# Designs tried in a protein design run: peptides against a protein of PDB entry 2AKA. Part 68

Target 1, 299 residues: chain A of PDB entry 2AKA
Amino acid sequence: MEDLIPLVNRLQDAFSAIGQNADLDLPQIAVVGGQSAGKSSVLENFVGRDFLPRGSGIVTRRPLVLQLVNSTTEYAEFLHCKGKKFTDFEEVRLEIEAETDRVTGTNKGISPVPINLRVYSPHVLNLTLVDLPGMTKVPVGDQPPDIEFQIRDMLMQFVTKENCLILAVSPANSDLANSDALKIAKEVDPQGQRTIGVITKLDLMDEGTDARDVLENKLLPLRRGYIGVVNRSQKDIDGKKDITAALAAERKFFLSHPSYRHLADRMGTPYLQKVLNQQLTNHIRDTLPGLRNKLQSQL

## One batch from the design tools (peptide; aimed at target 1 L11 A14 N293)

Design b2_p27_3_s1 (made by RFdiffusion4, then SolubleMPNN; from b2_p27_3, 10 letters changed)
Fold by OpenDDE base, seed 1:
Structure b2_p27_3_s1 (fold): chain B 299 residues (1-299), chain A 27 residues (1-27)
Amino acid sequence: as target 1 above (299 residues)
Amino acid sequence: SAAEQAGLQRIEALFPELDALAAKLAA
């Protein structure tokens, strides 16, 4: 089963050449969440590098197909610049920004055209995620007044697909009942069959409050459950705090917290990565028998 | 387009491997 994710990666790369008209229902995980929900931080924690665009407002403006591949070496490759190996992850960030701006222009608009990024690392499990633009209600800068709906429509192109799993990222320090991620997930997956909940910012909750009921899958039950994570603070990111140190702090947080200690072995970024690898692998396995026939019918 | 056709050919080239894996998983 170890080769299933790499095989689907090759399919994804091949489909990128077919253009926008391909009704692609490949087994994949789409990452959804409001702006500042912590999506980018979760993805960077998987890689152990700072490589995603950061800032206020809409940061991700094109879908990012992030293909993580376990390897003895560490480097990144883009599908749009084949043969160039990036070993400096700052250059990876700059390339994402440049390639985004090339298509969307300087007005901070969005485009449905994916960026395909493959990261080889000894620190990752095989995992493919589609990072989608953060949901917003308020246009910023030169963004069109209907940007909220443009983002929503883009997300719907991915999350409505039956073979798409949904990684719904919600901050714990906000009302979960009003989570943009869980709302969109419930719209397209009303029975919670395809949705995995990620709860961020557990360390930023008010004193005397906790997300125990959410993490125990008692408040808003999902078949695939919830995983809590603790990301680096913006101060830690700006200070270039080591991700390894942040992961150790995350582990300590769960182990020392009275409400989460009993869940600690089923929480945190490393556990999330493992679960996503397993979920994706199993999902590919279950869909593969029909995938070949479906692909042939599209030729 | 030529790019679309090239993409389709690449997908088709993966079919033998897909078939082999599907058969292995079905056994």
Scores: peptide ipSAE 0.203, ipTM 0.816, DockQ to the pose 0.828
OpenDDE base, seeds 2, 3, 4, 5: peptide ipSAE 0.197, 0.185, 0.166, 0.178; ipTM 0.812, 0.803, 0.792, 0.804

Design b2_p27_3_s2 (made by RFdiffusion4, then SolubleMPNN; from b2_p27_3, 13 letters changed)
Fold by OpenDDE base, seed 5:
Order: C-alpha cells, then sequence, then structure tokens
Structure b2_p27_3_s2 (fold): chain B 299 residues (1-299), chain A 27 residues (1-27)
C-alpha cells in the first residue's frame, strides 16, 4: 500500500493537464477553514519549512494541491514549471505568489485553477492535500462584494465529491459551534463520515476553559475524530521561530495540560501526519475499484 | 489540444499499475 499515494499523485498531475472537464472523483483530502484558522501553519509544520504565502485576509486564492513525498533529498517542484527544482523554500513561496497573480491579477481575486506543488523531503510522510482558500465574509482590496460566495462555490467543487475527505480546521479560541469549517463539513457530510477535525490554537484558550469534549469526540462527533494541534503564534512566525522547536513545545503543551494529558499520544502535528497518511491510503484502497472502473469507462 | 492528449495518454499509461495494485489489494 506504500505506493498508493504516489500513484494517485500521478493521476492528479495527468488530470490537471486535461483541465476542469475531467469528471473524475479522485480520492483526496481537501483542507477547509476560516481565515486565520491556522491552515497554512498546519501545512508548513508538515514540511518543516515556511513556504506558503502569508498576510491578512485571503492568502490562498487558488487551490494548492500539495503532494508530500518521502525522499532522501529535500526539494520542491511545480507542475507548471517542469524541470526546475526548488531547494530554497522562500523561492517556493514567491513562485506560489507569482503563479497566483499570473492568473488572478493584482486585484486579490480568486481562481479555481489549482497550483500543483510536489515537495520531496526526508521529513514528511507521503500525503496529498488540497489547500483551499479560507472562508471569509469581508472583501479586501479590489475583491468583489460577493467574494464570500465565490470562495464557497470553489470549496463546494471539492468537498461535495464522494471521494473527497475533508480536513476541517477550527480554532479553539473561537466559538466552535460557529466554525466555518465544521459548518461546511456538516452541510456536505451530515453523517460525519468524510470529515477529520483539526483543532488549532488550543494554547490561546481562556484560562479555565478547554476543548476536551471536542477532542474526545463528545460534542460534535465525527467518525474520523478530532486531532488537536498547537501552531506557532504570529509573533513566533514573524520572529522566525524554528518549526522543530515549535513541535517540541506542542508535545510539551499536551503532556503538561491537565485537560489534555490523557489524550497527548493522539494529539499534535506528527500524529496528525500519521493519521492523514493512513486514512488517505486506506481511502484510496477502498475507492480504487470504483476509480478504475470509471477511468476505463471514460478513456 | 496537445496538452489534453498528453494528459489522457498519461492516465492511460497508469492503468496497468492500477490493475496490478487492485489485484494485490483484492488478494
Amino acid sequence: as target 1 above (299 residues)
Amino acid sequence: SAEEAEGLARVQALDPELDALQARLAA
């Protein structure tokens, strides 16, 4: 089963060349969440590098198909820039921004056309995610007043697909009942069969409060459960705090917190990576017969 | 287009690998 994710990556690359007219429901994980929910930080923690665009408002403006591949070497490749190996992840960030602007212009608009980025690293598990624009209600810059609905429509193109798993990212320091991620997930997956919950910002909760009931899957049950993570603060990111140090601090947080100590072995970014790798692999396995039959009928 | 044709060719080239994996998983 070790080769299932790389095989699906090749399928994704091939389908990207065919364009949006390809009616194939590929097994994948779509990442959804409100703006500032911590999605970018979760993805960067997987890679161990700062490589995603940052800023206020809508940062991700095109879907990013992020293909993580375990390798002896560390470099990145874009599907739109074949043959170029990026070893500086700042250049990766700049290329994402440039390629986004090439399609959307300078008005901070959005496009449903994915960017395909493959990252080879000894520090990653095989994992493919589709990072989607953060849900927002507030237009910025020259964005149209209906940008909220444009983003929603874009997300729905992914999350409504039967073979799409949903990584719903919600901040713990906000009312989880009003989580944009959990709302959209419940809309398209009312039985909670395709949704994995990620709870960020657990370290920013008010004193005397905790997300224990959520993390124990007691408040808003998901079949695939919830995983808590602690990302770097904006201050830590601006201060260029090392991701490795942040991961150690995350582990310490769960181990030392009275409400989370008993869950500590099932929390944190490394555990999340492992779970996502396993769940994606199993999901591909389960969907492969149907996928193959559909491919053979269309090609 | 040439790009679409290349994409289709790549997908078709993966079918034997998918078959082999499916057979292995079914065993």
Scores: peptide ipSAE 0.159, ipTM 0.800, DockQ to the pose 0.816
OpenDDE base, seeds 1, 2, 3, 4: peptide ipSAE 0.152, 0.150, 0.148, 0.134; ipTM 0.790, 0.794, 0.788, 0.780

Design b2_p27_3_s3 (made by RFdiffusion4, then SolubleMPNN; from b2_p27_3, 13 letters changed)
Fold by OpenDDE base, seed 2:
Structure b2_p27_3_s3 (fold): chain B 299 residues (1-299), chain A 27 residues (1-27)
Amino acid sequence: as target 1 above (299 residues)
Amino acid sequence: SAAEQQGLAEIEALFPELDALVQRLLA
């Protein structure tokens, strides 16, 4: 079964060459969440590198198809510049920014055209995620006045697909009942069959409050459940705090917290990565026969 | 376009591998 994700990655690359109109519903995981929900930090914690754009407002402005591949070597490759190996992840960040700006221009607009990034690393499990722009209610700077609608439309192009799993990222220090990620997930997946909940910022909750009922799947039940994570603070990111040290601190947080210690083995970024690998592998197994039949009818 | 044709050719080349994998999954 180890070959399922790599095969789907090769199909995904081939479909990207045909353009957006390939009516092929590939098994994938779309990452959704409000601005500053912690999506980028979760993805960087999987890789163990700082490689995503940072800043105020909308950071992700194009879909990023992130293909993680377990390998003995560590490097990145973009589909738009085949044959160039990136070993400096700061250069990876700069390439994402440059390629985004090339298509969107200087107005900080969005584009539905994906960036395809493959990361080879000994520290990752085989996993493909589609990082989507953060949901916003207010245009920032020179953004178009309809930017909220444009983002929503872009997200809907992915999350409405039957073979799309949804990674809904919500911060714990905000009202989870009003989470933009959970709202959009419920709109397209009303029975909660395709949605995996991620709860970030558990370390930033008010003293005497916790997200135990959410993490135990009792408040807003999802078939695939919830996983809590603790990301680096913005201060830690700016200070270039090592991700390995941050993952150790995350583990310590769950083990030492009275409300979460009994859940600690089913929490944190490493467990999330394992669950996503398993969920994607199983989802590919279930959907691939249908995809094969559809493809055969088109060839 | 040339890019679309290349993408189609890549899919066609991958199909036997996909088919073989599906057959193994269904066995």
Scores: peptide ipSAE 0.432, ipTM 0.915, DockQ to the pose 0.707
OpenDDE base, seeds 1, 3, 4, 5: peptide ipSAE 0.428, 0.376, 0.421, 0.420; ipTM 0.913, 0.899, 0.910, 0.911

Design b2_p27_3_s4 (made by RFdiffusion4, then SolubleMPNN; from b2_p27_3, 12 letters changed)
Fold by OpenDDE base, seed 5:
Structure b2_p27_3_s4 (fold): chain B 299 residues (1-299), chain A 27 residues (1-27)
Amino acid sequence: as target 1 above (299 residues)
Amino acid sequence: SAAEEAGLKEIESLFPELDEMVKKLES
C-alpha cells in the first residue's frame, strides 16, 4: 500500500497533460475553505517551508495539486517545467505566482487549470492535496463581480466527484455554523462521509469560549471527524518564526488548554498529516479497482 | 496536440502497473 499514492500521482500528472484533470474522478483530497481560513498555513506546515503565495483576498487562483513525497532530499518540481529542481522555496512561491498570472492575467482572475507541484522532503509523509481558491463574497482589484460564483463553480468541479475527499478548513474564531467550508461540504456530502474537518485559529478564540464540542464531533458530526490545529500568526510569519518552533507551540497549546488537553494526541499538524496520509491511502485502495476498470474500458 | 499524445501514451504505459497493483490489493 505504500506505493499507492505515488502511483496515483503519476496518473494524475499524465491526466493533467491532456487537460482533463478537473473532470477525472481520481482519488484525491480537495482543500476548501473561506479566505483567510488558514489553508495555506496548514499546507506550509506540512512541508515545513514558506512556499505559497500570501496576501489579502484570493491568493490561490488556480487549483494547486500539491504532491508531497517522502524523500531523502528536499526539492520541488513543477509539471509545467519538467527537469527544473527548486531547492529555494521562495522561488517555488514566485513560480506559482508567475504561472498563475500567465494563465489568469494580472486582473486577479481565476482559472480551473491546475498547477501541479511535487515536493520531495524527508519531513513529509506521502500526501496529495488539491488546494482550491478560497471562497469569498467580495471581489478585489479587477476581479469580476461574479468571482464568488466562479470560485464556487470551480470548487464544485472537484468536490462533487465521488472519489474526492474534502478537507474542510474552518477558523474557530468565526461562527462555525456559518463556515463556508462546512457549508459546501454539507451541500455535496450531506451524510458527511467524504469530509475531514480542520479547525484553525483555536488560539484566537475569545476567553471563555472553545471549540470542544466541534472537535469531539458532537456539534456537526463528520464520519471522518475533526482535527484542530494552531498555525503561526501573521506576525509570526512576517517575523519568520520557525515552523518547527510553531509546531512545538501548537503541541503545548493543546496540552495546556483545559478544554483540549484530553484531545491533544488527536490534534495538531503532525497528527493531521498522519490522518490524511492514512485516509488517502485507504481511499485509494478502495477506489483503485473501479478506476482501473474505468480506464480499461476507455483505453 | 503533442502534449495530449504524450499524456495518452503515459497513461497507457502506467496501466499495467495500475492493473498489477489492483491485483495485489485484491489478493
Scores: peptide ipSAE 0.489, ipTM 0.929, DockQ to the pose 0.749
OpenDDE base, seeds 1, 2, 3, 4: peptide ipSAE 0.398, 0.387, 0.395, 0.485; ipTM 0.905, 0.904, 0.904, 0.927

Design b2_p27_4 (made by RFdiffusion4)
Pose (drawn by RFdiffusion4):
Structure b2_p27_4 (pose): chain A 299 residues (1-299), chain P 27 residues (1-27)
Amino acid sequence: as target 1 above (299 residues)
Amino acid sequence: SEAEEADLETAMEHVEELIEELEEAQS
């Protein structure tokens, strides 16, 4: 039903101002990744526009509830900016930065208060993800020193919940067994039943190696599987993001790579969007029947 | 199959009613 994701979108809006309550458990997807995993690029490729803050280290300092709605028209709105319609995605980026600084005392720390961004676009399927601060060790920033733990604690508040599906994002040009995202997903989902794996930067692997075994779900098995993507950034005449060309380059990559050709139809951003829309819809269908009564007891 | 769909629609209506109550309480 095309109605399940929108229904949960209303619940997320309603609970945006309700502080942390360990018992509240809406069906949703949390995006988890190490700071080197390229998780921003995955989201920007869904939208087809650069719109996330840029900087060294952390890009998301408050949980971003990103609600993508397939539309004939293209615009964005923040729940905290009632009635305003953003059509220039550079301004969307600037608002994320400003609303974040408005809340965070230090210009580098984190806060659990979410930013609720809805994007209407022909480039997206109906899908909702909660983007969370990326993980890192060296608190190379400017306050606080326990920042690694503050980030991990915030991630755990989301992903320890049973109705929270985990989108674990890992770069292919690293030791995938040592992926921060897959490790934290294992800590809370040992059976791998509610983690969806995303492997980025496949085009950046060392010569003569590939990620076939992981993409075929053999090396680090997850029930919901892995999906590979590449960010082959193309810019138009004005030097701005050209998503049609970028998606074609990604498609050319999978079709031409001898290790991946046979999986090409199950790789790439369009397929990932399809999979997330499907899995999120089915998950909501599964959890909605008991939801109204359960919420009353938990509030 | 039709009964399962009807039950799911009823559950959605109950959730919509809860959402309306939450909006009113927050106003």

Design b2_p27_4_s1 (made by RFdiffusion4, then SolubleMPNN; from b2_p27_4, 11 letters changed)
Fold by OpenDDE base, seed 5:
Structure b2_p27_4_s1 (fold): chain B 299 residues (1-299), chain A 27 residues (1-27)
Amino acid sequence: as target 1 above (299 residues)
Amino acid sequence: MEEEEKKLKEAMKEVEELIKELEKQQS
């Protein structure tokens, strides 16, 4: 039997090519969070490569449909330039930036038109995520003063869809009750049926504080629970710290922390990948019959 | 657009076949 995730990827590609992607309720996981919440780091940790744009302000300005495909080879392909295989992930970063600028211009504006990136790697599980622009309160550069609401409106186009799971990325070193990710998730998913919580920056919490209650799903319960991760620091990223070493440090963090030791086997980036792969697969299976009917009615 | 429409139809057919197989396995 063919894997469900790659099958849905083919549907995504086909719809994107004909300009209908924005109108489809395909089973997918949308990644939401405030700026600097750690979304890009989570995605890069999945791939094990530095390939996403970095910088101040709004870095992700178009939705990025990131299709991870387990393969014996490692390379990336963009839907907008099919046939070109990228083996240098710095070139992948540059292409994302160039393609973003092509549509948005130089004003640092946003566009709801997705960039479709497929990454083949032996180090990934099959997984498709839609990375969305980080929620912000402050315009930068030539951005319009209402950029906050433009971002919100764009996010709503994705997260309001019934077949959209929400990966809500929240930093632990901020008040979780005021998490931008969890706020928007609760707005569109008040019963917490479609939301998976990711807690980043657990290593940056003040001494004497922890996120145990959150990670145990006791404070703000989600049906699909929470997974804690430890990303590379900005210093580590700038210093090009190896992601493999960072993953080992993450494992050590959870195992050695008094508040998280008992949860260590259900924490960290590798576990998150497994959970997302499983949940997306199951979600696709559950939604495919309805999707089939809807698609057939449109033809 | 015709080529992409063809790809879409083919993908839909594959989805249909997969669903049938899943239904068969669950019966």
Scores: peptide ipSAE 0.097, ipTM 0.694, DockQ to the pose 0.072
OpenDDE base, seeds 1, 2, 3, 4: peptide ipSAE 0.082, 0.031, 0.067, 0.058; ipTM 0.685, 0.611, 0.675, 0.676; seed 1 fails the geometry check

Design b2_p27_4_s2 (made by RFdiffusion4, then SolubleMPNN; from b2_p27_4, 11 letters changed)
Fold by OpenDDE base, seed 2:
Order: sequence, then structure tokens, then C-alpha cells
Structure b2_p27_4_s2 (fold): chain B 299 residues (1-299), chain A 27 residues (1-27)
Amino acid sequence: as target 1 above (299 residues)
Amino acid sequence: MSSELEKLKKAMEEVEELIEELEKQQS
């Protein structure tokens, strides 16, 4: 049923418009990870466009509900400015920044109020993700010293919901056993039923090391497994390297790597997008019967 | 507000129809 995700999107938009979305446990995927884990790069790779805010420290300061919709045309729309179609994705980035600053001010504070962005594209599968602020221990700007806990509390509002799947993004060039993403996922999903692991920065691992055991689901097993990806480097992003070329390089990386070659068909951004579409669709199907009763009780 | 409420009602009706279809397929 290809129409399940768009249907849930309509419900999400309607509840957001009337201010009743806070009590609704809609089936969704929350994206969690430490700062610089590569979350924004994964999302941009799905769209094939640069459209998310960039910078050092906490870049995502409000939840971003990203609704990807397969379409013959390519454009974006925001729920807060209905009727305006964005075809320049640089303007999309600027609108996210402006809307964030409008609510949070200049102090680089955070807000739990989502930004709702829908992207129509021939290059995407139907998929809804909630990008959440990156976990950090380091305040930036005029942020309070307890910003770490404020971010954590915000994340918990999403990841504690039973109908929320968790996309846990962890960099391979750091200690995976101590991953912030995997830690928070384990706290709210101790049996690993709702968590999908994404391993980034596989190309930045020390020579002679690999993440094979993690990717084979042998080290820290999750029911939904792990998918490795290779994002653009910061230099590539700054140089505006084409995402299509980066996806080709990612494919080549997995095919040519001695430790990952046998997994190559179950790795990379395109495969991740496919898996997420399928898992979200199935999750919606399983939760819809219960959702009906909840919706009727809230009206 | 009225327009958004109507959209919500319509979306709920669509959900109900899909649930009924799913229940029929599982029977």
C-alpha cells in the first residue's frame, strides 16, 4: 500500500494545523545522533539536494518533520507558509533558518515546536522522518549550560512513543559501544525492537580497522539491523560536490572494500531509503487499527 | 479553523476506509 505514508502525512498536517499534534502517537521515524554524526548528510542524500542548515555546533534546533513524497515534479512546501512552492533548495535552507530563528531568537536556543517540510521529488521514495537536534555536551552562543539535558528531554518526547521508530546514526570512526545514538535507543528500546542502526564515516576509519561485526549485527544486535553509509566529506559539501557523484562513490567504496564487499547490496544510502520506506509502511499498517480509536477519542 | 477541522475529518474517514480494507484482507 503505497498510499499509507501520504495518508499519515495528511493526518500529521491536520493535527499540526489545529494544535493537537502533541497528544498524537503517529507512526514515524525519529532520527537521533550526536553532533557531527552525519544525520543531516543522510537526509540530504535522500533528496539529492543541499537544503539543511550547515555550521558548527547545534545546527538543528527544532524538530524537522521531513515528508518525502515521490512525484514527477521537484519542489518543497512548508506547512507554515502554505501555497508557496520552493524550487530552489537554497531558499528552503534559508526558510528553515529564518523560521528557526523566529521562534528561538538569536541565542541559539531550542524549541520543541516542529517545522513541517514536504519535499516532492522523482528521486525519493515516500518517507517521513523527524530530524532531531544533535546530542551535545558543549553549549554554543548564549545557550544555557544545561542545553545537553534540554536536547535530551526534547528527544525523549519523540523516542518514548511506542509508534516511533528510531534511526540511530553513529559514526564508525568513534567508539560505537559508546555511541550517543545507540545509548538513547537502548534506554527507551532495551529489546532493540524499534531501532534501526546507521553507521556513517566508514571511509574515515583507521587503516586496518573495520565495522564488519557491527554491520553483520553480531556486536550490538538490533532486530532491524544496521546499514552502513558513506556521506560527502565536509570539503565535498563546502565545494558543493554533486550528491549523485557521492552516491556513486559510496557504491564503489562498499564494492571495493575487502570487509564490506559481501554486504554491498545491503549497504548505502539508496538501500537505506528503500528499507526505511518498507519498514515505515509496515509499521503504519500495524498501528492503524489502534490509531483510529485514539483519533476518535481526541475529537 | 473550520477548514482544518474538515481536513482532519476527511483524513479520519480515509483512515477508517483503509482499516476496513486491511481487516477484510486479514480475514
Scores: peptide ipSAE 0.047, ipTM 0.659, DockQ to the pose 0.072
OpenDDE base, seeds 1, 3, 4, 5: peptide ipSAE 0.026, 0.028, 0.025, 0.043; ipTM 0.615, 0.632, 0.622, 0.666

Design b2_p27_4_s3 (made by RFdiffusion4, then SolubleMPNN; from b2_p27_4, 12 letters changed)
Fold by OpenDDE base, seed 4:
Structure b2_p27_4_s3 (fold): chain B 299 residues (1-299), chain A 27 residues (1-27)
Amino acid sequence: as target 1 above (299 residues)
Amino acid sequence: SSSELQALLEAMRQVEELIAELEKAQA
């Protein structure tokens, strides 16, 4: 079933070329989360490379359609740079920044125009994600005072679609009841049918506290459940800690933690990637018949 | 364009065929 995702990528590319027809609801996973929720780290952990813009404030300023494709080779391609293969993921980061700045300017404005990035790697499962700008209440740089609403409106263009799954990324070291990701998800998916919860920063929780009840789906139930992950710390990132080593540390964390050891096989970045692949594949299968009918009606 | 829409429909057809094949293999 993994082969469905690459085929849908072709559809997605075709739709991107025709222009966003608002009537087309492609099966996809939108990634939502507050600033510093750990979204970028989760995505980079899937690839096993540092390739996303980093910094303070709103880092993702355009939707990033990230198409992960399992391949024997490792390289990246942008839809806007056809024929150019990137093997240095630092160059990928720079291209994202440059292409973002080309459209938004240097004032850290946002644009709803997606960047389409395809990453081929032996270390990934087939998976397409739409990384969306982080929700923030504080304008950064020359951002307009209403940037929060601009971001929200942009997110709503994706997450309101019935065929959009929502990857809601929330940090465990913050009040989950006040999670921006879970709030927006609940607004557009009140029954929790389309939302997958990701809980980051489990290693940064206060001593004597845990997110067990959340991870066991007892506190804020989602039909698709929650998956806990442990990302590299900022110190680890600055120290250029290898992602493979970080994934091993994540596994060790869950196995050794009294509150999470019984969940360890259903936690961590590799499990998250697997679940997302499976859920997206199934979602594609379920939604494609309806999409066909819609497309045929437009002929 | 009509040609782009046709290409999209063809891609959809290919996806549907693959789904049908996968469903048969899992049965």
Scores: peptide ipSAE 0.072, ipTM 0.675, DockQ to the pose 0.073
OpenDDE base, seeds 1, 2, 3, 5: peptide ipSAE 0.071, 0.040, 0.021, 0.024; ipTM 0.676, 0.630, 0.576, 0.613

Design b2_p27_4_s4 (made by RFdiffusion4, then SolubleMPNN; from b2_p27_4, 9 letters changed)
Fold by OpenDDE base, seed 3:
Structure b2_p27_4_s4 (fold): chain B 299 residues (1-299), chain A 27 residues (1-27)
Amino acid sequence: as target 1 above (299 residues)
Amino acid sequence: SSAEEQALKEAMEEVEELIEELEKEQA
């Protein structure tokens, strides 16, 4: 039996080519979180490469459909640039920036038109994620004054879909009750059926504090639970710390931490990737019987 | 344009083929 995720990826590409864009109710995982919540770092840690735009403010300005495909070779392909294989992930970053600017202009505006990026790698599990613009309350630079609402409306186009799972990324060093990610997830998924919680920045919590109750699913219960991760620090990124070393440090963090050692086998980026692969695969299987009927109504 | 219409038709055919593949994987 072929992996279901690559088949859905091809379906996503075909629908994107006909301009269906955000109206697709395909089984997918939308990634939501405030600015600086650590979304981009989580995605890069899955690939093991630096390839996403970096900077202050809203960096993701278009939905990025990131299709991870396990392969013997390592390269990336864009749907908008068919036939070009990228082996340099810096060139991937530059292409995302260029393609974003082509549609949004240089004013750091947003567009609901997705960028479709497929990454083949021996280091990934099959997984499709839609990276969405980070939620913000304050316009930065030349952004429109209503940018908060534009982002919200864009996110709602994805997360309101019945077949959309929500990866809610929240930093541990902020009040979880005020998490923008969990707030939007609760609005569209009040029963917590479609939401997976990711807790970042566990290594940046104040001394004597921990997120144990959150990670044990006791504070704000989600049916699909929470997974803690430790991303590279800005110092580690600037110091060119490789992702392999960062993943080893993350494992060591959970194993050595008094509050998290008992959870260590259910924490970290590799475990998150496995859980997302399994949940997406199962979700595809459950939604496939209804998919044809939904697609026929949209054609 | 006629070229855009043809591209749309080809993409729709690809979608139908992919749905059939998904149905076979489910059986």
Scores: peptide ipSAE 0.087, ipTM 0.679, DockQ to the pose 0.068
OpenDDE base, seeds 1, 2, 4, 5: peptide ipSAE 0.039, 0.044, 0.041, 0.069; ipTM 0.658, 0.669, 0.658, 0.686

Design b2_p27_5 (made by RFdiffusion4)
Pose (drawn by RFdiffusion4):
Structure b2_p27_5 (pose): chain A 299 residues (1-299), chain P 27 residues (1-27)
Amino acid sequence: as target 1 above (299 residues)
Amino acid sequence: SHAEALAAVEAIFPDIDAMTAKIEAEA
């Protein structure tokens, strides 16, 4: 039902101002990744526009509830900017930066207060993800020293919940067994039943190696599987993001790689969008029947 | 405010019931 994701979108809007309550548990997807995993590029490729803050280290300092709605027209709106319609995605990026600084004292720390961004676009399927601060060790920034722990604690508040599906994002050009995202997913989902794996930067692997075993769900098995993507950035005449060309380059990559050709139809951003839309919809279908009564008891 | 947010949640309950009824009918 095309209606389940929108229904949960209303619940997320309603709970955006309700502080942390360990018992509140809406069906949703949390995006978890190490700072080197390229998780921003995955989201920007869904939208087809660069719109996330840029900087060294952390890009998301408040949870971003990103609600993508397939539409004939293209615009964005923030719940905190009532009635305003953003059509220039550079301004969307600037608003994310400004609203974040408005809340965070230090210009580098984090806050649990969410930013609720809805994007209408022909480039997206109906899908909602909650993007969370990326993980890192060296607090190389400017306050605080325990920042690694503050980030991990914020991630745990989301992903320890049973109705929270985990989109674990890991770069292929690293030791996947040592993926921060997959490790934290294992800590709270030991059976791998509610983690969806995303492998990025497949085109950046060392010569003569590949990620076939992981993509085939054999090496680090997850019930919901892995999906590989690449960010082959193409710019148009004006030097801006060209998503049609970028998606074609990604498609060419999978079709031409001898290790991946046979899986190409199950790799790439369009397929990932399809999978997330489907899994999120089915998950909501599964959890909605008990939801109203459960919420009353938990508030 | 907090109270207004709770009222917004309660306003969604009829829609949750209606959607649950549709799920039960299909099942």

Design b2_p27_5_s1 (made by RFdiffusion4, then SolubleMPNN; from b2_p27_5, 12 letters changed)
Fold by OpenDDE base, seed 1:
Structure b2_p27_5_s1 (fold): chain B 299 residues (1-299), chain A 27 residues (1-27)
Amino acid sequence: as target 1 above (299 residues)
Amino acid sequence: SLEEALAKIESLFPEIDELVARLEAEA
């Protein structure tokens, strides 16, 4: 089963080369969340490197197909610049920004054309995620007034697909009932069959409040449940706090928190990565026979 | 090109078939 994700990655690369979102509903995990929900931090924590664009407003402006591949070596490759190995993840960040700007222009617009990034690392499990632009109601810079709807339309192109799992990232320090991620997930997955909830910013909740009921899947039940994570603060990111240290702090947070201690073994970024790997693998297994038939019919 | 992409996809069919067969055998 370990070869299923890499196989789908190769398929994904082949389809991406056509420049068209192939009508093929590939098994994938789309990451959705409001602006500043912590999506990028979750992805960076998987890799253990800072490599995603940062800033105010809409950071992700193109879908980022992030293919994590367990390897003895650590480097990144882009599909748009084949053969170039990036070992400096700051250069990876710069390439994402440059490639985004190349297509979207300087107005901070969005494009539905994916960036395909493969990261080889000894510290990752095989996992493919599609990071999507953060949902926002407020245009930034020279963005068009209807940017909110453009983003929604882009997200819908992914999350409406039957074989798309949805990683819904919601901050705990905001009203979860009003979570943009959970709302869009509920719209396209009303029975909660394809949605995995990620609750970020648990460390930023008001004293005397907790997300226990959510994490125990009692408040807004999802078939695939919820996983809480603690990301680096913006201060920690700006200060270049080591991700390994942040992961240790995350573990400590869950273990020491009265409301979460009993859940600690089913919380945190490492557990999330494991769950996503397993769920994606199983999802590919379940969908691959049908995918094969569809592919054959299109060739 | 579309042709190159299709050729690449087709080249993956043997591996897909093997994996599908393995999965079906395990089911």
Scores: peptide ipSAE 0.233, ipTM 0.829, DockQ to the pose 0.736
OpenDDE base, seeds 2, 3, 4, 5: peptide ipSAE 0.228, 0.233, 0.205, 0.209; ipTM 0.829, 0.829, 0.814, 0.817

